# Peptides against a protein of PDB entry 5VVV, part 16

Target 1, 276 residues: chain A of PDB entry 5VVV
Amino acid sequence: FLCGVVEGFYGRPWVMEQRKELFRRLQKWELNTYLYAPKDDYKHRMFWREMYSVEEAEQLMTLISAAREYEIEFIYAISPGLDITFSNPKEVSTLKRKLDQVSQFGCRSFALLFDDIDHNMCAADKEVFSSFAHAQVSITNEIYQYLGEPETFLFCPTEYCGTFCYPNVSQSPYLRTVGEKLLPGIEVLWTGPKVVSKEIPVESIEEVSKIIKRAPVIWDNIHANDYDQKRLFLGPYKGRSTELIPRLKGVLTNPNCEFEANYVAIHTLATWYKSN
Target 2, 276 residues: chain A of PDB entry 5VVV as posed
Amino acid sequence: FLCGVVEGFYGRPWVMEQRKELFRRLQKWELNTYLYAPKDDYKHRMFWREMYSVEEAEQLMTLISAAREYEIEFIYAISPGLDITFSNPKEVSTLKRKLDQVSQFGCRSFALLFDNIDHNMCAADKEVFSSFAHAQVSITNEIYQYLGEPETFLFCPTEYCGTFCYPNVSQSPYLRTVGEKLLPGIEVLWTGPKVVSKEIPVESIEEVSKIIKRAPVIWDNIHANDYDQKRLFLGPYKGRSTELIPRLKGVLTNPNCEFEANYVAIHTLATWYKSN

## One batch from the design tools (peptide; aimed at target 1 D116 V195)

Design b1_p12_6_s2 (made by RFdiffusion4, then SolubleMPNN; from b1_p12_6, 5 letters changed)
Fold by OpenDDE base, seed 2:
Structure b1_p12_6_s2 (fold): chain B 276 residues (1-276), chain A 12 residues (1-12)
Amino acid sequence: as target 1 above (276 residues)
Amino acid sequence: VDVDEAYASLRK
């Protein structure tokens, strides 16, 4: 069971010292996972093709080593979906080289994120792939196999919550393709009924699990505040039955952008997880 | 604020 934090928000990423402090807290609270997915990290999303500099590499190596020291699984995410051409072997090769570099930093767990992108494929991809889901699954499977089938590999769908599913969760052709074609060793991120779900009912997890043919990892935006810089979410982790735990592969909370605001959010997630 | 719309608008 993956339980911890995704740094998945828009806005200023956490500094390396905050991330190290996070790992210390995660260990102390018996949480086990950190997903590196800061949207405004240039080489994560906007410039995903760009290799890390020597200085950036040293920082990431230090961060990954710190996660290991605290027994936290460091999952490196990349979000190539803004401008990747899935059918272009050079793009696939570029993605492979980027993940090879991160593998050299000592990273062993990875995520491909296709959240918050347009649903339209370019003309070249339309000639090769039957749908956007087929394109995403193809590259994800290829990368997963290329990396030697790492123990933890995550996929974030473009339809990552109920409100983004067309026509709905159980009838989504996109999620059906993901469920049918994504290799079974790849985990699927899910956010619940909404982007910010007040509640995640058991029935909603059963519904998505059926179509994706696996238990999801929750990317939980209950404490996310990147959409409203005037708000801090200081309340406890709630609106999730502990009956979800046996039906999930994990829960990763995407909390407030302000690192200092997240004590209650993360601590109460840990309490929830240990109450099972 | 429809948060779902807000995140949909963060699609760049």
Scores: peptide ipSAE 0.292, ipTM 0.869, DockQ to the pose 0.772
OpenDDE base, seeds 1, 3, 4, 5: peptide ipSAE 0.289, 0.240, 0.262, 0.254; ipTM 0.870, 0.850, 0.860, 0.856

Design b1_p12_6_s3 (made by RFdiffusion4, then SolubleMPNN; from b1_p12_6, 6 letters changed)
Fold by OpenDDE base, seed 2:
Structure b1_p12_6_s3 (fold): chain B 276 residues (1-276), chain A 12 residues (1-12)
Amino acid sequence: as target 1 above (276 residues)
Amino acid sequence: VDVDKAYASLRK
């Protein structure tokens, strides 16, 4: 069971010292996972093709080593979906080289994120792939196999919550393709009924699990505040029955952008997880 | 704030 934090928000990423402090807290609270997915980290999303500099590499190596020291699984995410051409072997090769570099930093767990992108493929991809889901699954499977089938590999769908599913969760052709074609060793991120879900009912997890043919990892935006810089979410992790735990592969909370605001959010997630 | 719409608008 993956339980911890995704740094998945828009806005200023956490500094390396905050991330190290996070790992210390995660260990102390018996949480086990950190997903590196800061949207405004240039080489994560906007410039995903760009290799890390020597200085950036040293920082990431230090961060990954710190996660290991605290027994936290460091999952490196990349979000190539803004401008990747899935059918272009050079793009696939570029993605492979980027993940090879991160593998050299000592990273062993990875995520491909296709959240918050357009649903339209370019003309070249339309000639090769039957749908956007087929394109995403193809590259995800290829990368997963290329990396030697790492123990933890995550996929974030473009339809990552109920409100983004067309026509709905259980009838989504996109999620059906993901469920049918994504290799079974790849985990699927899910956010619940909404982008910010007040509640995640058991029935909603059963519904998505059926179509994706696996238990999801929750990307939980209950404490996310990147959409409203005037608000801090200081309340406890709630609106999730502990009956979800046996039906999930994990829960990763995407909390407030302000690192200092997240004590209650993360601590109460840990309490929830240990109450099972 | 319709958060779902807010995130949908972050699509580029």
Scores: peptide ipSAE 0.353, ipTM 0.890, DockQ to the pose 0.783
OpenDDE base, seeds 1, 3, 4, 5: peptide ipSAE 0.342, 0.310, 0.319, 0.319; ipTM 0.886, 0.874, 0.878, 0.878

Design b1_p12_7 (made by RFdiffusion4)
Pose (drawn by RFdiffusion4):
Structure b1_p12_7 (pose): chain A 276 residues (1-276), chain P 12 residues (1-12)
Amino acid sequence: as target 2 above (276 residues)
Amino acid sequence: SVKESYEEAALE
């Protein structure tokens, strides 16, 4: 069961030294996972096709090392959603070559994120693929095979919270396609009824497990502050029923950008991780 | 932009 932090916000990402202290904290409080997905670390999203330079690679390896040294599972995320051409094989291949490079840093766990992308396709893609959801699942599956079908592997859908489902959660062509076609070994990230959920009703998640055909992984935006300059969140982890742990694969908290402000955010996530 | 759209959605 996956529990911990996702560094998944817009803005100045954390540095290696902050992530070491993060791992030591996750362990002092018995959490198990860290998802690397900072939106503005350019090679994660903006320049996803680009390989890490020599010194960048030294950094990522040293990072994946301290993750094992503290036994925190490290999941690497990549976001091709902005401009990838799903049908073109050279494009599919560059993704593998990039995911290969990181596999050789010590990485066993991977994620493909597709949040916040223009919902339609290029002229070339609309031929080979029936719908937008078809294209993503095809590449997510093909990639899931190539890496030797890894232990934990996440998929973040374009429709990733209740508000974002067209027309509603239950009868959505995008969501229908995912639950049926996406492989049973691939986890699905979900964010609650809204992007920043005030509360997560047990009925809403049970409802979601309907169409996704899985217990989804929560990308929790409760303490995220990347959307309002004046705002910071030092409150407890709240509005999440303890009765949820049995019904979910996990909860990864996407916290404040200011690293040291995240003490309460992670500790309260940790106490609640107990109690179920 | 994508970031601005996100901010709008987060504030709602």

Design b1_p12_7_s1 (made by RFdiffusion4, then SolubleMPNN; from b1_p12_7, 4 letters changed)
Fold by OpenDDE base, seed 2:
Structure b1_p12_7_s1 (fold): chain B 276 residues (1-276), chain A 12 residues (1-12)
Amino acid sequence: as target 1 above (276 residues)
Amino acid sequence: SVKERMQKAALE
């Protein structure tokens, strides 16, 4: 069971010292996972093709080593979906080289994120792939196999919550393709009924699990505040029955942008997890 | 961002 934090918000990423402090807290609270997915980290999303500099590499190596020290699984995410051409072998090779570099930093767990992108494929991809889901699954499977089938590999669908599913969760052709074609060793991220879900009912997890043919990892935006800089979400992790735990592969909370605001959010997630 | 817009819409 993956339980911890996804740094998945828009806005200023956490500094390395904050991330190290996070790992210490995660260990102390018996949480086990950190997903590196800061949207405004340039080489994560907008410039995903760009290799890390020597200085950036040193920082990431240090960060990954710190995660290991605290027995936190460091999952490196990349979000190539803004402008990748899935059918272009050069793009696939570029993605492979980028993840090879991160593997050299000591990273062993990875995520491919296709959240917050347009649903349209370019003309070249339409000639090769039957749908956007087929394109995403193809590259995800190829990368997963290329990396030697790492123990933890995550996929974030473009339809990552109920409100983004067309026509709905259970009938989504996109999610059906993901469920049928994504290799079974790849985990699927899910956010619940909404982008910010006040509640995640058990029935909603059963519904999505059926179509994706696996238990999801929750990307939980309950404490996310990147959409409103005037709000801090200081309340407890709630609206999730502990009956979800045996039906999930994990829960990763995407909390407030302000690192210092997240004590209650993360601590109460830990309490929730341990209460099962 | 798309996320920010969708997060706002999800709260309305």
Scores: peptide ipSAE 0.119, ipTM 0.862, DockQ to the pose 0.563
OpenDDE base, seeds 1, 3, 4, 5: peptide ipSAE 0.066, 0.054, 0.067, 0.064; ipTM 0.817, 0.794, 0.826, 0.816; seed 5 fails the geometry check

Design b1_p12_7_s2 (made by RFdiffusion4, then SolubleMPNN; from b1_p12_7, 4 letters changed)
Fold by OpenDDE base, seed 4:
Structure b1_p12_7_s2 (fold): chain B 276 residues (1-276), chain A 12 residues (1-12)
Amino acid sequence: as target 1 above (276 residues)
Amino acid sequence: SVKERFREAALA
């Protein structure tokens, strides 16, 4: 069971010292996972093709080493979906080289994120792939296999919540393709019925699990404030029955942008997790 | 246009 934090918000990423402090807190609270997915990290999303500099590499190596020191699984995410051509072997090779570099930093767990992108394929991809889901699954499977089938590999679908599913969760051709074609060792991220789910009913998890043919990892936006940085979500982790725990592969909270605001959010997630 | 999570979350 993956339980911890995803740094998955828009806005200023956390500094390395905050991330190290996070790992210390996660260990103390018996949480086990950090997903590196800061939307405004240039080499994560907008410039995903760009290799890390020597200085950036040293920072990431230090961060990954710190995660290991605190027994926290460091998952490196990349979001190539803004401008990747899935059918272009050069793009696939570029993605491979980027993840090879991160593997050299000592990273062993990875994520491919296709959230917050346009649903349209380019003309070249339409000639090769039957659908957008087929294109995403193809590259995800190829990368997963290329990396030697890492123990933890995550996929974030474009339809990552109930409100994004067309026509709905149980009938989505996109999610059906993901469920049928995504290799079984790859985990699927999900935010619940909504982008920010006030509640995540058990029945909603059963519904998505059926179509994706696996238990999801919750990307939980309950404490996310990147949509309104004038608000801080200081309340407890709530609206999730503990009956979800045996029906999930994990929960990763995407909390407030302000690192210092997240004590209650993360601590109460830990309490929730340990209450099962 | 690409819909970003933070924009969609503000509408939720």
Scores: peptide ipSAE 0.080, ipTM 0.829, DockQ to the pose 0.521
OpenDDE base, seeds 1, 2, 3, 5: peptide ipSAE 0.070, 0.074, 0.062, 0.078; ipTM 0.823, 0.831, 0.797, 0.816; seed 5 fails the geometry check

Design b1_p12_7_s3 (made by RFdiffusion4, then SolubleMPNN; from b1_p12_7, 4 letters changed)
Fold by OpenDDE base, seed 2:
Structure b1_p12_7_s3 (fold): chain B 276 residues (1-276), chain A 12 residues (1-12)
Amino acid sequence: as target 1 above (276 residues)
Amino acid sequence: SVKERMQEAALA
């Protein structure tokens, strides 16, 4: 069971010292996972093709080493979906080289994120792939196999919550393709009924699990404030029954952008997880 | 961002 934090917000990423402090807190609270997915880290998303510099590599190696020191699984995410051409072997090879570099930093767990992108494929991809889901699954499977089938590999769908599913969760052709064609060793991220879900009912997890043919990892935006930095979500982790735990592969909270605001959010997630 | 807009729309 993956339980911890996704740094998955827009706005200023956490500094390396905050991330190290997070790992210490995660260990102390018996949480086990950190997903590196800061949207405004330029080499994560907008410039995903760019290799890390020597200085950036040293920072990431230090961060990954710190996660290991605190027994936290460091999952490196990349979000190539803004401008990747899935059918272009050069793009696939570029993604492979980027993830090889991160693997050299000592990273062993990875994620491909296709959240917050346009559903339209380019003309070249339309000639090769039957749908956007087919393109995403193809590259995800290829990357997963290329990396030697790492123990933890995550996929974030473009339809990552109920409100993004067309026509709905159980009938989504996109999620059906993901469920049918994504290799079984790849985990699927899910956010619940909404982008910010007040509640995540058990039935909603059973519904998505059926179509994706696996238990999801929750990307939980309950404490996310990147959409309104004038607000801080200081309340407890709530509206998730502990009956979800046996039906999930994990829960990763995407908390407030302000690192210092997240004590209650993360601590109460840990309390929730240990209450099962 | 797209997420911010979608989060705002999900809260509306």
Scores: peptide ipSAE 0.079, ipTM 0.830, DockQ to the pose 0.572
OpenDDE base, seeds 1, 3, 4, 5: peptide ipSAE 0.067, 0.052, 0.062, 0.068; ipTM 0.802, 0.794, 0.802, 0.797; seed 1 fails the geometry check

Design b1_p12_7_s4 (made by RFdiffusion4, then SolubleMPNN; from b1_p12_7, 4 letters changed)
Fold by OpenDDE base, seed 2:
Structure b1_p12_7_s4 (fold): chain B 276 residues (1-276), chain A 12 residues (1-12)
Amino acid sequence: as target 1 above (276 residues)
Amino acid sequence: SVKERMRKAALE
């Protein structure tokens, strides 16, 4: 069971010292996972093709080593979906080289994220793939296999919550394709009924699990505040029955942008997790 | 932008 934090928000990423402090807290609270997915980290998303510099490599190696020290699984995410051409073998090779570099930093767990992108393919991709889901699954499977089928590999669908599913969760051709064609060893991230879900009912998890043919990992935006800088979410992790735990592969909370605001959010997630 | 659309969706 993956339980911890995804740094998945828009805005200023956490500094390395904050991330190290996070790992210490995660260990102390018996959480086990950190997903590196800061939207405004340039080489994560907008410039995903760009290799890390020597200085950036040193920082990431140090960060990954710190995660290992605290027995936190460091999952490196990349979000190529803004401008990748799925059918272009050079793009696939570029993605492979980028992930090879991160693997050299000591990273063993990875994620491909296709959240917050347009639901369309370029003309070249349309000639090769039957749908956007087919294109995403193809590259994800290829990368997963290329990396030697790492123990933890995550996929974030473009339809990552109920409100983004067309026509709905259970009837989504996109999610059906993901469920049928994504290799079974790849985990699927899910956010619940909404982008910010006040509640995640058990029935909603059963519904999505059926179509994706696996228990999801929750990317939980309950404490996310990147959409409103005037708000801090200081309340407890709630609106999730502990009955979800046996029906999930994990929960990763995407909390407030302000690192210092997240004590209650993360601590209460830990309490929730340990209550099972 | 996609970002703005997602922010709006977060407020629903």
Scores: peptide ipSAE 0.246, ipTM 0.891, DockQ to the pose 0.899
OpenDDE base, seeds 1, 3, 4, 5: peptide ipSAE 0.105, 0.134, 0.172, 0.134; ipTM 0.840, 0.807, 0.854, 0.834

Design b1_p12_8 (made by RFdiffusion4)
Pose (drawn by RFdiffusion4):
Structure b1_p12_8 (pose): chain A 276 residues (1-276), chain P 12 residues (1-12)
Amino acid sequence: as target 2 above (276 residues)
Amino acid sequence: EEEIKEQKKEDH
């Protein structure tokens, strides 16, 4: 069961030294996972096709090392959603070559994120693929095979919270396609009824497990401050029923950008991780 | 980016 932090916000990402202290903290409090997905580390999203330079690689390896040294599972995320051409094979190949490079840093766990992308396709894609959801699942599955079908592997859908489902959660062509076609070994990230959920009703998640055909992984935005300059969140982890742990694969908290402000955010996530 | 930040702000 996956529990911990996702560094998944817009803005100045954390540095290696902050992530080491992060791993030591996750261990002192018995959490198991860190998802690397900072939106503005350019090679994660903006320039996803680009390989890490020599010194960048030295940094990532040293990072994946301290993750094992503290036994925190490290999941690497990549976001091709902005401009990838799903049908073109050179494009599919560059993604593998990039995911290969990181595999050789010590990485076993991977994620493909598709949040916040323009919902329609290029002229070339609309031929080979029936719908937008078809294209993503095809590449997510093809990639899931190539890496030797890894232990933990996450998929973040374009429709990733209740508000964002067209027309509703239950009868959504995008969401229908995912639950049926996406492989049973691939996890699905979900964010609650809203992007920043005030509460997560047990009925809402049971409802979601309907169409996704899985217990989804929560990308929790409760303490995220990247959207309002004046705002910071030092409150407890709240509005999440303890009765949820049995019904979910995991909860990864997407916290404040200011690293040291995240003590309460992670500790309260940790106490609640107990109690179920 | 700015749109999603506004969405987050409205949600909060």

Design b1_p12_8_s1 (made by RFdiffusion4, then SolubleMPNN; from b1_p12_8, 7 letters changed)
Fold by OpenDDE base, seed 1:
Parts: sequence; structure tokens; C-alpha cells
Structure b1_p12_8_s1 (fold): chain B 276 residues (1-276), chain A 12 residues (1-12)
Amino acid sequence: as target 1 above (276 residues)
Amino acid sequence: MEEYKKIAREDA
């Protein structure tokens, strides 16, 4: 069971010292996972093709080493979906080289994220792939196999919540393709019925699990505030029955942008997890 | 991003 934090928000990323402090807290609270997915980290999303500089490499190596020191699984995410051409072998090779670099930093767990992108493929991809889901699954499977089938590999679908599914969760052709074609060793991220789910019913997890043919990892936006800079979410982790735990592969909370605001959010997630 | 933020604000 993956339990911890995803740094998955828009806005100023956390500094390296905050991330190291997070690892200390995660270990202390018996949480085990950190997903590196800061939307405004340039080389994560907007400039995903760009290799890390020597200085950035040193920082990431130090961060990954710190995660290992605190027995936290460091998952490196990349979000190529803004402008990748899935059918272009050069794009696939560029993605491979980027993940090879991160592997050299000592990273062993990875994620490909296709959240918050347009549903339209370019003309070249439409000639090769029968749907957007087929394109995403193809590259994800290829990268997963290329990396030697890492123990932890995550996929974030474009339809990552109930409200994004067309016509609905159980009938989505996109999620059906993901469930049928995504290799079984790859985990699927999900935010619940909504982008920000006040509640995640057990029945909603059973529904999505059936179509994706696996238990999801919850990307939980309950404490996310990147959409409203005037709000801080200081309340406890709530609206999730502990009956979800045996039906999930994990829970990663995407909390407030302000690192210092997240004590209650993360601590109460840990209490929830240990109550099973 | 803009669409995400709009929807997230509506969900919250």
C-alpha cells in the first residue's frame, strides 16, 4: 500500500529542505511514499524534453538519497502530454533518455502523467493510434518495459476522476482501453468522483476498479489549494471510509502549496491509514 | 491549468 504525499500542485514548488523535512515527517508517521510531480517545475512538464543540468542533477541525487535514508519511496513523475507526439520515435527516445538520467540519480520508481491536457491528438498520431487512450497506453507500456518493469510505475489518465469520464466511469471507452491495454504491473492514479472529492464512496472505487481492472492509487486533492490562493485547507483527512484501504493500491495526498500548512493534513492521513 | 482551476473551485 502506497501512502504519503504527492507534490502535484500548480504554483511555487517546495524547496529541497522542505522535501527533506517532509521525508522525516513521513517516516515518523509511518508513511512510505513521495511522488515528485510539481506542475511548475519546468523540466517536469513544460520543458519535459530538457535534461537536468549538473547542478539540478546534484540536487535531485541528494533528494533521492535523502528519501532512501528515511525509507521513503521516491517516485519521479513526468508530464509530457502538453506537446508530445506519441507516434514520433524521436519523442519516445527523448522521454527514455530523460528517465535514464533520473535512473542514474538512483531513482527506481516512476510515473507518467496525462492529467490536465487536451483530449485531441495531432494528425500524425491519429494515423497511428485508434484513440488517445491507445496512444497513452502504448508509450506508457513501452517506457515501463524499457525501464525493466520497475516495482512501482504509475499512470495518471486524462480521465482521472468521475466527472471527466465520458459518458460516465463504467462506460468510458478511454478507461476501458486503459484497463484492457495498460500492463497489469502499472498502477492507475484517480482523484475520486471529482477533481476535488469531498467524499470518496466505496461504491465509486468499486466502479472505477472494475473498468481499469485494478485497484487505483488515490491522488487526493482534499487539501489542494492551488486553485484558490485565498484558501488554506487546515482540516483533517475526512470523507474516506477506512473500508477503502483494502480496495486501494494507495493514497497520496496533494496538499496545500504552503508547506507549513500541511501538518494536520498529513498527520490525519497517517492516522486514517493506521486505523485499518 | 485554467480548466483544472475552474473545476476544482466548483468542486470545493
Scores: peptide ipSAE 0.666, ipTM 0.963, DockQ to the pose 0.955
OpenDDE base, seeds 2, 3, 4, 5: peptide ipSAE 0.663, 0.052, 0.066, 0.066; ipTM 0.962, 0.803, 0.815, 0.816

Design b1_p12_8_s2 (made by RFdiffusion4, then SolubleMPNN; from b1_p12_8, 7 letters changed)
Fold by OpenDDE base, seed 2:
Structure b1_p12_8_s2 (fold): chain B 276 residues (1-276), chain A 12 residues (1-12)
Amino acid sequence: as target 1 above (276 residues)
Amino acid sequence: MEEFMEQARKDA
């Protein structure tokens, strides 16, 4: 069971010292996972093709080493979906080289994120792939196999919550393709009924699990505030029955942008997780 | 991004 934090928000990423402090807190609270997915990290999303500099590599190596020191699984995410051409072997090779570099930093767990992107493929991809889901699954499977089938590999669908599913969760052709074609060792991220789900009913997890043919990892935006940084979500982790735990592969909370605001959010997630 | 942010504001 993956339980911890995704740094998945828009805006100023956490500094390395905050991330190290996070790992210490995660360990102390018996949480086990950190997903590195800061939207405004240039080489994560907008410039995903760009290799890390020597200085950036040193920072990431230090961060990954710190996660290991605290027995926290460091998952490196990349979001190539803004401008990747899935059918272009050069793009696939570029993604492979980027993940090879991160593997050299000592990272062993990875995520491919296709959240917050346009649903349209380019002309070249439309000639090769039957749908956007087929293109995403193809590259995800290829990368997963290329990396030697790492123990933890996550996929974030473009339809990552109920409100983004067309026509709905159980009838989504996109999620059906993901469920049918994504290799079974790849975990699927899910945010619940909404982008910000006040509640995640058990029935909603049963519904998505059926179509994706696996238990999801929750990307939980309950404490996310990147959409309104004038608000701080200081309340407890709530609106999730503990009956979800045996039906999930994990829960990763995407909390407030302000690192210092997240004590209650993360601590109460840990209490929730340990209550099962 | 914009769609996410707009939807998040509606959900919150």
Scores: peptide ipSAE 0.512, ipTM 0.933, DockQ to the pose 0.908
OpenDDE base, seeds 1, 3, 4, 5: peptide ipSAE 0.480, 0.434, 0.487, 0.477; ipTM 0.927, 0.918, 0.929, 0.927

Design b1_p12_8_s3 (made by RFdiffusion4, then SolubleMPNN; from b1_p12_8, 8 letters changed)
Fold by OpenDDE base, seed 2:
Structure b1_p12_8_s3 (fold): chain B 276 residues (1-276), chain A 12 residues (1-12)
Amino acid sequence: as target 1 above (276 residues)
Amino acid sequence: MEKFQEQARKDA
């Protein structure tokens, strides 16, 4: 069971010292996972093709080493979906080289994120792939196999919550393709009924699990505030029955952008997780 | 980004 934090918000990423402090807190609270997915980290998303500099590499190596020191699984995410051409072998090779570099930093767990992108393909990809889901699954499977089938490999769908599913969760052709074609060892991120789900009913997890043919990892935006910088979500982790735990592969909370605001959010997630 | 933020505001 993956339980911890995704740094998955838009806005100023956490500094390395905040991330190290997070790992210390995660360990102390018996949480086990950190997903590195800061949207405004240039080489994560907008410039995903760009290799890390020597200085950036040293920082990432230090961060990954710190996660290991605190027994936190460091999952490196990349979001190539803004401008990747899935059918272009050069793009696939570029993604492979980027993940090879991160593997050299000591990273062993990875994620491919296709959230918050346009639900379309370029002309070249339309000639090769039957759908956007087929393109995403193809590259995800290829990368997963290329990396030697790492123990933890995550996929974030473009339809990552109920409100983004067309026509709905259980009938989504996109999610059906993901469920049918994504290799079984790849975990699927899910946010619940909504982008910000006040509640995640058990029935909603059963519904998505059926179509994706696996238990999801929750990317939980309950404490996310990147959409409204005037709000801080200081309340407890709530609206998730502990009956979800045996039906999930994990829960990763995407909390407030302000690192200092997240004590209650993360601590109460830990309490929730340990209550089962 | 815009779609996420817009939807998140509607959901929140």
Scores: peptide ipSAE 0.409, ipTM 0.918, DockQ to the pose 0.914
OpenDDE base, seeds 1, 3, 4, 5: peptide ipSAE 0.397, 0.399, 0.406, 0.407; ipTM 0.917, 0.915, 0.918, 0.918

Design b1_p12_8_s4 (made by RFdiffusion4, then SolubleMPNN; from b1_p12_8, 10 letters changed)
Fold by OpenDDE base, seed 2:
Structure b1_p12_8_s4 (fold): chain B 276 residues (1-276), chain A 12 residues (1-12)
Amino acid sequence: as target 1 above (276 residues)
Amino acid sequence: MKKMMEIARKDA
C-alpha cells in the first residue's frame, strides 16, 4: 500500500530542505511514499525533454538518497503530455533518455502523468493510434518495459476523476482502453469523483476499479490549494472510509503549496491509514 | 499552464 505525499501542485515547488523534512515526517508517521510531480518544475512538464544539468543532477541524487535514508519510496514523475508526439520514435527515445538519467540518480520508481492536458492528438498520432488512450497506453507500456518493469510504476490518466470522464466513469472509452491495454503491473492514479473530492465513496472506487481492472492509487486533492492562494486547508484528512484501504493500492495526498501548512493534513492521513 | 490549472480545478 503506497501512502504518503504527492508534490503535485502548481506554483512554487518545495525546496530540497523541505522535501528532506517531509521524508523525516513521513517516516516518523509510518508513511512510505513521495511522488515528485511539481507542475512548475520546468524539466518535469514544460521542458520534459531537457536533461538535468550537473547541478540539478546533484540535487536530485541527494534528494533520492535522502528518501532512501528515511525508507521513503521516491517516485519520479514526468508529464510529457503537453507536446509529446506519441508516434514519433525520437520523442519516445527522448523520454527514455530522460528516465535513464533519473535512473542513474538512483531512482527506481516512476510515473507517467497525462493529467491537465488537451484531449486531442496531433495528425501524426491519429494516423498511428485509434485514440488518445491508445497512444498514452502504448508509450506507457513501452517505457515500463524499457525500464525493466520497475516494482512501482504509475500512470495518471487524462480522465483522472469522475467529472473528467466522458460520458461517465463506468462507460468511458478512454478508461476502458486504459484498463484493457495498460500492463497489469502499472498502477493507475485516481482523484475520486471530482478534482477536489470532499468525499470518496467506496462505491466510486468499486466503479473505477472495475473499468481500469485494478485497485487505483488515490491522488488526493483534499488539501490542495494551488487553485486559490487565499485559502489554506488546515483540516483533517476526512471523507474517506477506512473501508477504502483494502480496495486501494495507495493514497498520496497533494497538499497545500505552503509546506508548513501540511502538518495536520499529512498526520491525519497517517492516522487514517493506521486505523485499518 | 495557468489556463489548464483553471480548467483542472473548475470543480474544486
Scores: peptide ipSAE 0.106, ipTM 0.869, DockQ to the pose 0.577
OpenDDE base, seeds 1, 3, 4, 5: peptide ipSAE 0.093, 0.102, 0.104, 0.090; ipTM 0.865, 0.868, 0.867, 0.858

